# Designs tried in a protein design run: peptides against a protein of PDB entry 6A30. Part 15

Target 1, 150 residues: chain A of PDB entry 6A30
Amino acid sequence: AQDADNVLQPIMDLLDSNLTLFAKICEKTVLKRVLKELWKLVMNTMERTIVLPPLTDQTMIGTLLRKHGKGLEKGRVKLPSHSDGTQMIFNAAKELGQLSKLKDHMVREEAKSLTPKQCAVVELALDTIKQYFHAGGVGLKKTFLEKSPD

## One batch from the design tools (peptide; made by RFdiffusion4, then SolubleMPNN)

Design b1_p10_4_s3 (from b1_p10_4, 6 letters changed)
Fold by OpenDDE base, seed 1:
Structure b1_p10_4_s3 (fold): chain B 150 residues (1-150), chain A 10 residues (1-10)
Amino acid sequence: as target 1 above (150 residues)
Amino acid sequence: PTSWEKLAAE
């Protein structure tokens, strides 16, 4: 638990800072959309960082942003500025490169399964992040968080 | 609640 907390705290701080900014500038419906995109980004980043061979943070971020950042581009939701919203997510994703620390802590060998201890830490981390995104009900629905981000 | 949660609840 303590190990997971130590790794997650910087990420949570980063998310809190970014979400605070988004909450200030976005209406509720827009904020929900932003949360969904951030959730997908975080989950995919974790998956790639923990399960897949090491990629550079830049490569992972670029791939994830290209896939998920278009959620803002599709014009489904009016943002104060499309450019601003996209840039904010980009910056957030870039800073979420701190997830590499989770990899360094959890992954002993690239091609091997996680130890039971490591699995427990990952499970705890996922639960913590889900709870964070749910935010007592003001964030994402639990049913959404239990589904694949794909 | 976190800072953003408070804002989102408004």
Scores: peptide ipSAE 0.382, ipTM 0.885, DockQ to the pose 0.645
Fold by OpenDDE base, seed 2:
Structure b1_p10_4_s3 (fold): chain B 150 residues (1-150), chain A 10 residues (1-10)
Amino acid sequence: as target 1 above (150 residues)
Amino acid sequence: PTSWEKLAAE
């Protein structure tokens, strides 16, 4: 449990910072969309990090953004900068490159198969992240979080 | 609640 917390805390702090910003500058509908995109990004990054350890953070992020990144063309965004919502997601994704730390802690071996201990850590991590994105009901719905992001 | 949770609840 402590190991999982140590790995997750930096990621959670980063997410909190980004989501705080988005909550301030986005209307609720746009914020919900941002949450969904971030969820997809995080989940896919975790999955790929475990399955494909040799990939670099930048490579993974770039691939994920190309595959799952859709422009936030709908909704009002009051951006303090001249950046659009898509750029904000891109920046957030880049910052989330620290998810590689999760790789370092969870994928100790080049083996594609996780040990029982590693599986338990992954399960705990996923549960924690789900709870975070649900945020007592103000975030994403549980039904959405239980679905595959793919 | 976290900072963003509070904001999202408004």
Scores: peptide ipSAE 0.400, ipTM 0.890, DockQ to the pose 0.643
Fold by OpenDDE base, seed 3:
Structure b1_p10_4_s3 (fold): chain B 150 residues (1-150), chain A 10 residues (1-10)
Amino acid sequence: as target 1 above (150 residues)
Amino acid sequence: PTSWEKLAAE
């Protein structure tokens, strides 16, 4: 549990910052699409982290989310002004387009065997992230979250 | 609920 928390905290903070930004600049339907793409990105990145721990940067998820989180500066979400709103939406749409293409570049690799402890941590992490994306029903549907990100 | 959850619920 403690290990899971240590790993998840930076990811969750970054997700919260990014989603806060997107929630402010996106219409609800667009936001839902953003959530779906972020979910896929997170799942794919986690898969890579598990499969190739030595080759995968532990900060990969954070780095990826930071790259796609427009308007995040100095750990704080910078809200767009009215003058910047259109550009921010355009940038968000562009990033979504790139995320959708990421799926095609994800190669499934054979999962390495995990210890029971590692499995427990992964399960806890997955449950936590699923709950986060579900957001009490405001976010993604459970049925979507339980499906393969493929 | 997180800040974005509140925003998304509106």
Scores: peptide ipSAE 0.385, ipTM 0.886, DockQ to the pose 0.547
Fold by OpenDDE base, seed 5:
Structure b1_p10_4_s3 (fold): chain B 150 residues (1-150), chain A 10 residues (1-10)
Amino acid sequence: as target 1 above (150 residues)
Amino acid sequence: PTSWEKLAAE
């Protein structure tokens, strides 16, 4: 548990900074959309980092944003331009490339499969991230978080 | 609660 927390803390700090910014400038409906996009990005980044061959963070994020990026709808509140919002998410995602550190803290085995211990750490990390995005109910719904982003 | 959580609750 402590090891997972130590690995996740930098990511959580990044998420806190970005979500705080978005919470200040976005209405609730837009904030939910941002949360969903960030969730997808985090999950996809984590999956690729653990399961797929190493990709450059920028290439991976760019591909993810192009595939999953939906336009930020204009709400009642002054939203940054669509480009600005997308760029902010992109930048946040780039910093989330630090998720690769989770892999570095795991025992590098030659096998493409995770050991039972590694699986347990990943599961704990996922649970922690889910709880964070749920945020006691003010964030994303549990039903959404339990669905595969793929 | 985190800072953003507090903001989201408002």
Scores: peptide ipSAE 0.395, ipTM 0.889, DockQ to the pose 0.513

Design b1_p10_5_s1 (from b1_p10_5, 5 letters changed)
Fold by OpenDDE base, seed 3:
Structure b1_p10_5_s1 (fold): chain B 150 residues (1-150), chain A 10 residues (1-10)
Amino acid sequence: as target 1 above (150 residues)
Amino acid sequence: ETSWEKLAKE
């Protein structure tokens, strides 16, 4: 649906920028770890957005990803130098450690009841994001994506 | 296929 696309497009653009950066500077095993942590972050943020809409900004995912996507210049990903790459990996590793703790700080609140239309949008959004993270098999395994991040 | 997917395949 157009509504889902409008909501997801900014997030997807930011994810593309971040993952492009990480793909350039990280080994495959590190990239896989980054994907797992980003998946958890996205899922947790989406859950909060649904459960506590008044407390969460629709741009929260984008803001969080922007904070963790250090080295992204607005509108273009630059290839880091060797020295810059090492620092970026260090920063990424540090931030991944912080992301892993995010789960422990999430208070599960009572889920807001969604209208059928809202449910359909959420389902479509979830499927789209799953496909994005799977990336034809290059990304995360389907078995991982089908499990709860909890 | 996204740009990062291409990079991840390399």
Scores: peptide ipSAE 0.429, ipTM 0.904, DockQ to the pose 0.405
Fold by OpenDDE base, seed 1:
Structure b1_p10_5_s1 (fold): chain B 150 residues (1-150), chain A 10 residues (1-10)
Amino acid sequence: as target 1 above (150 residues)
Amino acid sequence: ETSWEKLAKE
């Protein structure tokens, strides 16, 4: 459980930051679309991580996310003015693009079979992420989350 | 409850 939390925490922090931004600036239908795309991205990243297990280097994910996360200072979320909304979306998209880059870095490791312990961690992680994206029904539908991303 | 969930309810 603790290992899963350690692996997920950086991703969850990034998701929370981005989704908080999107929730503020996007209409509900747009937000739902963003959630769907994020879900696909996360699932594809996890699939690659499972197929290519560098789960051991918690340090690389943390460092990549930390280097780019410095821009969200603790500052008072000023409601972006209309002109700032586009810039914020662009910045958020850039941060999401960094998740894609993380995917590319993880692809270089040889596919190893997961140990039973690793499988359990992945299952727990998947369940946690599904719950997160469902968000008590505010987010994605369970039926959507249970489908494999195309 | 996540921060974005709270915002999305709003």
Scores: peptide ipSAE 0.431, ipTM 0.905, DockQ to the pose 0.449
Fold by OpenDDE base, seed 4:
Structure b1_p10_5_s1 (fold): chain B 150 residues (1-150), chain A 10 residues (1-10)
Amino acid sequence: as target 1 above (150 residues)
Amino acid sequence: ETSWEKLAKE
């Protein structure tokens, strides 16, 4: 459990920050669409991370998070005017786009078979992420989350 | 301000 939490914490922190913002500025239908795209991105990233040695991904995710985390310090949460909300969405979309590009640079290393311990960590991680995206029913439907990404 | 994490735990 603790190992899964340690692996997920950087992603969860990033997602919490972004989804908290999106929940405030997006209409419910738009939010659901964003969540679906993020879910696909996360699932695809996890699939690649599972296939790729975990050590390189933590360092890359940590480095990406550190580079982007320095920019969030100074913003006094002024109630975004409608114009400020659009710029925030644009910036957030740009950041998400960079995460997608990182996906393309992840070289498919040969899928080593996961050890039973690694499988257990992945299962726990998946359950945690599913719960997070469901958000007590505010987020994505369980039926959507149980569908394997295509 | 309710964080997404708080919403998820509720």
Scores: peptide ipSAE 0.353, ipTM 0.860, DockQ to the pose 0.475
Fold by OpenDDE base, seed 5:
Structure b1_p10_5_s1 (fold): chain B 150 residues (1-150), chain A 10 residues (1-10)
Amino acid sequence: as target 1 above (150 residues)
Amino acid sequence: ETSWEKLAKE
């Protein structure tokens, strides 16, 4: 459990910062669309990070997302005035677009076998992230989260 | 409960 928390903390902190901003600015339908795109991005990044590189306490996922998502500070989310809200969404969408390009630039390494301990950590991490995106029912549907990303 | 979950419920 502690190992899974250590692995997830960097990505969860980034997601909390971004989703807090989006929840304040976006209408519910827009927020749901953002959640779906973030879910796909996170799942694709996790697949590469878990299968190819060795699993560490601070996974490449958090580092990669942070490198491309610098526009939303972890601290006090200063919401811009109503006139600037559209620009903030546009900037956030642009940052997410840069993350999608990372998929094509990731070096394919040989798949490494996971130890039973690493498998257990990955399972706990996946469950935690699914619960986070479900958010007690206000987020993504369970049926969507259980599907493998195309 | 996450911070954004609370905000999304409001």
Scores: peptide ipSAE 0.446, ipTM 0.906, DockQ to the pose 0.456

Design b1_p10_5_s2 (from b1_p10_5, 5 letters changed)
Fold by OpenDDE base, seed 3:
Structure b1_p10_5_s2 (fold): chain B 150 residues (1-150), chain A 10 residues (1-10)
Amino acid sequence: as target 1 above (150 residues)
Amino acid sequence: MTSWEKLAAE
């Protein structure tokens, strides 16, 4: 459980920051579309991360994500003036772009079979992320989350 | 409930 939390925390922090921003600036239908794209990105990234062997690279990714996530100062969310909104969208797009780059840097190392413990951690992580994206029903539908991103 | 969930419910 602790290992799963350590792996998930940087991703969750990044998602929470970005989704909070998008929830503030996007209309509900646009937000739903953003959620779908983020879900696909996260699933693809996780799939590659899981296929990539041991815990060391996940820690590096987590550290990289933490370093970039800390740059969003807990500034009191002043309702962005029109000029501030454009900059926030640009910053959010830039952060999403960094997630995409992270996907590309995840080199397919040889699919070493995950240990049973690692499988359990991954399953727990996936369930947690599914719940996060479902968000008690305000996010993505369960039927969408259960479908393969193919 | 996360901050964005609250905002999305609104």
Scores: peptide ipSAE 0.371, ipTM 0.890, DockQ to the pose 0.586
Fold by OpenDDE base, seed 5:
Structure b1_p10_5_s2 (fold): chain B 150 residues (1-150), chain A 10 residues (1-10)
Amino acid sequence: as target 1 above (150 residues)
Amino acid sequence: MTSWEKLAAE
């Protein structure tokens, strides 16, 4: 429970701030539309965070950029001859291919079945978010929240 | 009850 709360608290704070603002300025019909869009956004973000850990891509891109960025000494950008440009594109494509394989390998390793504990935390988090968006009946309908956002 | 829930109930 505490782990789920720690993960959810930043999201809930953001939602509370935004929803409070929208509740003050919007009619009920507009507020309902905003709630639906926020629900979709939250679900998509959670799905991506669970399925596609974004942190690995930013850290790898940052590390790759940092490794290649040290070589930009102020040397005269000799316009790479046509041959050098093609080779650079080929090397970049090869590196992208290797990154894709590494990503697939990491996704495959992380696609290790969520431990039962992790599953329980995710389920609890989802239930909490659903209750939050339902808001005792003034928010979204339960039937809407139970539909898998395709 | 959150602040927005109160506002939405009004």
Scores: peptide ipSAE 0.367, ipTM 0.888, DockQ to the pose 0.498
Fold by OpenDDE base, seed 1:
Order: C-alpha cells, then sequence, then structure tokens
Structure b1_p10_5_s2 (fold): chain B 150 residues (1-150), chain A 10 residues (1-10)
C-alpha cells in the first residue's frame, strides 16, 4: 500500500491541480470529456510504465513532476481574468505534455516481467486511480472505467 | 473529497 501511494502521489497531485483548474473553467459536459481524455492518457502512460521501467525508480516520476511542478505556485487561484485563464490552460496543457515526455523516458527501458509484489502494487494503483476518476459519481462512470482506454 | 470533486459537484 505504501509503495503504491508513493508511486501515485506525484500523479495524483498533478491530476488534482489540473482537474481543479478544469472544474473551475469548464461546463460539466466539457469537464466530462476532459476526464475521458485524461483517463486514456493515464492508462496509456501506466501501461508503458509497467512494461518498461522497473517500478523501483519512483524517483524519476517524482523528479520530473517536481521539476516542472515548481512553477505552479500554490497561489490562491484568484479567478484569473480571461487572459489569465488562457495562460493557466496553457500551463496545464504544458504540464500534461510533460507526462508525454515521461512516456518517452520510460519507453527506453527494456520490458521486464513484473514480480508478484509489483503486480499487487499495480492492481492497487489501478483501483485507486479508478476511484479517483469516478469521484463519488461526479466523474466518470464505473462502466467506462472498466473498459479499455482504446 | 478532493477540491476538484467539490467543484464538479456544484
Amino acid sequence: as target 1 above (150 residues)
Amino acid sequence: MTSWEKLAAE
């Protein structure tokens, strides 16, 4: 459980920051679409992360996210003026784009078979992420989360 | 409940 939490925390922090922004600026139907796209992105990223890097390098995800997360000052998101909102969306998109770079770093490592311990961590991580995206019913439907991200 | 969940529920 602790290992899964350590792996997930950086991702969860990033998701929480971005989804908070989107929830503030998007209508519910738009937000739902954003959630679906984020779900696909997260699942695809996890699939590659599971197959390629040894789960032991929790530090790389954390370091990549920390290096880029320093720019999102926990500043009181005053509802930015329309201009500020656009910049925030741009910054959020840039941060999400960094997940793609993480993907590229992960792809360079050879696919290794997961140990039983690693499998258990992945299963727990997946369950946690599904719950997060469901968000007590305000997020994605459970039926959607159980389907392939394809 | 996370911050975004609260906002999405509104």
Scores: peptide ipSAE 0.374, ipTM 0.891, DockQ to the pose 0.594
Fold by OpenDDE base, seed 2:
Structure b1_p10_5_s2 (fold): chain B 150 residues (1-150), chain A 10 residues (1-10)
Amino acid sequence: as target 1 above (150 residues)
Amino acid sequence: MTSWEKLAAE
């Protein structure tokens, strides 16, 4: 449990900061869309980090952002400043690229199957992230979180 | 409850 918390804390802090910002500037419908895209990004990053051989952080993030960023462009974000909401989301997602650090903590041996201990940590991490995105019901629905982001 | 949860509940 402590190991999972240590791994997740930086991600959670980053998510909390960004989601707080988005909650302030976005309408509820836009916020939900942002949450969905962030969820996909997080899940895909975790999956690739665990399953795929090491890609450079920038390449992985860039690919993920390119794939999922198209869905965010349609969101009308009422930003108090003349900043492009899409750019803000992009920047937030870029910062979430630090999710690659999750690899260093969770997957010590890239070429091998996860040990039972590592699997347990991943499961706990996933549950924690799901709970976080659900946020007692104000976030994403459980049914959405249980589906594959692919 | 996190800061964003409070904001989202609003």
Scores: peptide ipSAE 0.391, ipTM 0.893, DockQ to the pose 0.648

Design b1_p10_5_s3 (from b1_p10_5, 5 letters changed)
Fold by OpenDDE base, seed 1:
Structure b1_p10_5_s3 (fold): chain B 150 residues (1-150), chain A 10 residues (1-10)
Amino acid sequence: as target 1 above (150 residues)
Amino acid sequence: MTSWEKLAKE
């Protein structure tokens, strides 16, 4: 359980930060679209991670995510003026783009079969992420989350 | 409840 939490926490922190920003600046339909794209990205990243478990230390992913997450802590969330909204979307999109880059770095490792323990961690992680994206019904529908991203 | 969930309910 703790291992899953350690792997998920950086991703969850990044998602929470970005989704909080999007929830503030985007209309609900736009937010849903963002959620769908993020879900696809997360699922594809996890699939690649499962198929290509990074041999590289959990520390690198955590450090990369932490290095980019530290920039958001100290900013007084001034209510973005209309002009600031576009810049915030751009910045959020840039941060999401970093998740995509993380995906590309993970592809280089040889596909190894997951151990039963790793499978259990992945299953728990997937369930946690699904619950997170569902967000008590304000996020994505369960039926959408249960479908494999094409 | 996540921070964004709270905002999305608003």
Scores: peptide ipSAE 0.382, ipTM 0.892, DockQ to the pose 0.601
Fold by OpenDDE base, seed 5:
Structure b1_p10_5_s3 (fold): chain B 150 residues (1-150), chain A 10 residues (1-10)
Amino acid sequence: as target 1 above (150 residues)
Amino acid sequence: MTSWEKLAKE
């Protein structure tokens, strides 16, 4: 519980500040629309943070370049003749395709399976956020909050 | 009760 609260506190503080402002200036129908958009944003951000390890594009590119850079030591750069331009583009496209596949594999491998403890924290965090957006009935409906954002 | 919940009820 305490760990979940510590993780959520910065998000909740941000939401409280913004929603307090919106509650003061917006009519109820506008406020409800803002709540729906904020909910989608929060859910998408949480999904990306939890399910997709923040593969900083930079670290993956760096690791990929480092792995491929070790293989490039021995290859004498033969200057491609004019007819080889198409083959170079094809090879570059093939390498880019392999990089894309490797990105998908790395995203899957680095998808650190949440430990059971982490899963419990995430579940508690989600429940807390749902309650926050419901706000005793003045916010979003429970039926809306229980639907997974497609 | 959150601060905005209070404001939304008023």
Scores: peptide ipSAE 0.379, ipTM 0.891, DockQ to the pose 0.658
Fold by OpenDDE base, seed 4:
Structure b1_p10_5_s3 (fold): chain B 150 residues (1-150), chain A 10 residues (1-10)
Amino acid sequence: as target 1 above (150 residues)
Amino acid sequence: MTSWEKLAKE
């Protein structure tokens, strides 16, 4: 459990930051679309990453997240004017696009069969992410989260 | 409850 939390925490922090931004600037319908796209991105990333990133990749994800997270200075969330909201969406989309690039740099470690322990960690991770995206019913529907993204 | 969940409920 703790290992899964340690692996997920950087992703969850990134998601929370981005979704908090989107929740502030987007209508509920747009937010749901963003959630769906983020879900697809996360699932595709996990599918490619389900080779448990070696501890080195946690540092790379953490470093990439930290390098890009430094730009989220403690600035007083002034309700962005409509123009500022567009720029924030663009910046957030750019950050998400960089996550997609991280997907390409995540070396296909040879599909070593996951150990039972690794499988359990992945299952816990998936459940945690599903719960996060469902968000007590305000997020994505369970039926959507249970469908294969393929 | 996550920060964005709170915002999405408002």
Scores: peptide ipSAE 0.396, ipTM 0.895, DockQ to the pose 0.554
Fold by OpenDDE base, seed 3:
Structure b1_p10_5_s3 (fold): chain B 150 residues (1-150), chain A 10 residues (1-10)
Amino acid sequence: as target 1 above (150 residues)
Amino acid sequence: MTSWEKLAKE
């Protein structure tokens, strides 16, 4: 459990920061679309992270995500004036674009078979992320989360 | 409840 939390924390922090921003500036329909795209991105990133580098490399992903996430100052985001909203959307889109680039930089190491312990951590991580994206029903539908992104 | 979840419910 603790290992899964350590691996997920950087991703969750990034997701929380980005989704908080999107929830403030986007309509509900746009937010749902963003959630779907983020879900696909996270699933694809996790698949590559699990299949390619050992759990130790997730620290590197977390560090990369943390370095890119530092731009969201925890500052009490004052409701930006109308001009500031466009810049916030642009910044949020830029951060999402960086996540996509991170996916491309994940070097395919040889698919090492996950140990039973690693499988259990991955399953727990997936369940946690599914619950996070479902968000008690305000996020993505369970039927969408249970479908393979393929 | 996450911060964004709260905002999405409003």
Scores: peptide ipSAE 0.376, ipTM 0.890, DockQ to the pose 0.396

Design b1_p10_5_s4 (from b1_p10_5, 5 letters changed)
Fold by OpenDDE base, seed 5:
Structure b1_p10_5_s4 (fold): chain B 150 residues (1-150), chain A 10 residues (1-10)
Amino acid sequence: as target 1 above (150 residues)
Amino acid sequence: MTSWEILAKE
């Protein structure tokens, strides 16, 4: 429970600040629309964070670029003839394809099934967020919150 | 009860 609260607290603080502002200035119909958009944003962010491991992609791309960049030092940059440019694009596309496969592998490896403990934390977190958006009935309807794609 | 819940009831 405490771990879930620690993860959620920054999001909840942000939501509370924004929703407090919107509740003061918006008519009820506008507020409901804002709530729906915020709900979608939160769900998409959580899905990406939980299902898509934070691709340390920037570090891996940086490391891959650094590893391949060392090989480019020796070649006298002959002005690539038109044919060399096409080959470079093909090689870059092939490398990007390998990066995509590596991404799929990392997603698969880090798709280590959330430990039962992690699953329980996520479920608790989701329930807490649903309750927050429902707000005792003044927020989003339970039926809307339950139809959110898992 | 969050601060915005109170405001929304109003």
Scores: peptide ipSAE 0.286, ipTM 0.862, DockQ to the pose 0.660
Fold by OpenDDE base, seed 1:
Structure b1_p10_5_s4 (fold): chain B 150 residues (1-150), chain A 10 residues (1-10)
Amino acid sequence: as target 1 above (150 residues)
Amino acid sequence: MTSWEILAKE
């Protein structure tokens, strides 16, 4: 459990920061679309992280995510004027684009079979992420989360 | 409850 939390915490912090921003600046339909794209990205990243790198490189992903996340802390979120909202969406989209590029760098490691312990951690992580994206019903529908390839 | 969940309910 603690190992799963340690792995998920950096991802959850990044997601929470970005989704908080999107929730402030986007209407509900746009937010739902963002959630769907983030869900796909997270699932793809997890699949690759689980299939491709040994557990030792998770610190590198956390460090890369932290290096990019440091830019967001100083934003005294003044309610962005309409012009500032577009720039924030662009910046958030750019950050998501960088996560997609990280996806390309992760492809080089040989797919190793997961140990039973790793499988249990992944299952717990997936359940946690599904609950996070469902967000008590304000997020993605359970049916969407269940149909997504795990 | 996450910060964005609170905001998405408003």
Scores: peptide ipSAE 0.226, ipTM 0.840, DockQ to the pose 0.593
Fold by OpenDDE base, seed 2:
Structure b1_p10_5_s4 (fold): chain B 150 residues (1-150), chain A 10 residues (1-10)
Amino acid sequence: as target 1 above (150 residues)
Amino acid sequence: MTSWEILAKE
């Protein structure tokens, strides 16, 4: 459990910050589209991170995510005027785009069989993320979350 | 309950 939390916490912090921003600025229909794209990105990133040999530095994904996330100072989010909202969306999209770039630089090493412990951590991590994206029914449908990323 | 979940209900 603790190992899964350590891997998930940086991702969850990034997602929570960005989704909170999108929830304030975007209509519900736009937010659902953003959630679907984020879900795909997270699933692809997790699949690669798990299939890749344990990045000995769990600190590197956390540090890469934290180095790119440090720009979100806990500034009192005054609801920015309509013009500021576009820039905030652009910045959030740019931060999410960095996750996509991380995907491209992760070398496809041959899928080594996960150890039983690694499988258990992955399953727990996936369940936690599914619950997060479902968000008590206001987020993505369970049927969408259970569909394997092709 | 996540921060964005609260906002999305509204």
Scores: peptide ipSAE 0.225, ipTM 0.838, DockQ to the pose 0.591
Fold by OpenDDE base, seed 3:
Structure b1_p10_5_s4 (fold): chain B 150 residues (1-150), chain A 10 residues (1-10)
Amino acid sequence: as target 1 above (150 residues)
Amino acid sequence: MTSWEILAKE
C-alpha cells in the first residue's frame, strides 16, 4: 500500500492541479475530452512506471514530479482576467507536455514479469485511478474506464 | 471528493 501511494501521489498531485485548472476554465464537453486524453496518458505512464523501472527509479521520478507540482500555491484563484486565462491554459498545457515527456524518458527495460507484490500494487493503483477519473459520475463513464485496454 | 470534482458538478 505505501509503495503504491508513493508512486501514485506525484501523478495524483499533478492530475489534481491540472484538472482543477481545466475544470475552472473549460466547458464540460472540453473537460471530458481532456479527461479521456489524460486517462490514456496516465495508463501508459503507469504501465511504464510500474512494469518497466524498478521501484527505486520511481522514487526519483516521483520526487521530480513533486518538485514541479509544488508551484501551484493554493492561492485563492481570482477568476483570471481574459489575459490570465490564456496564460493558465498555456501553463496547464506545458505541465501536460511534461507528463508526456516523462512517458518518453522512461526507458523500456525488458518486460520482466511483475512480481506478485507489483501486481497487487498495480491493481490497487488502477482501482484508485479509475475511481478518481470516474469522480462520482462527473468524470469518465465506468464503461469507458472498463473498456480501455488495461 | 477532489476540488476538480466539485467544480465539474457546478
Scores: peptide ipSAE 0.227, ipTM 0.842, DockQ to the pose 0.440

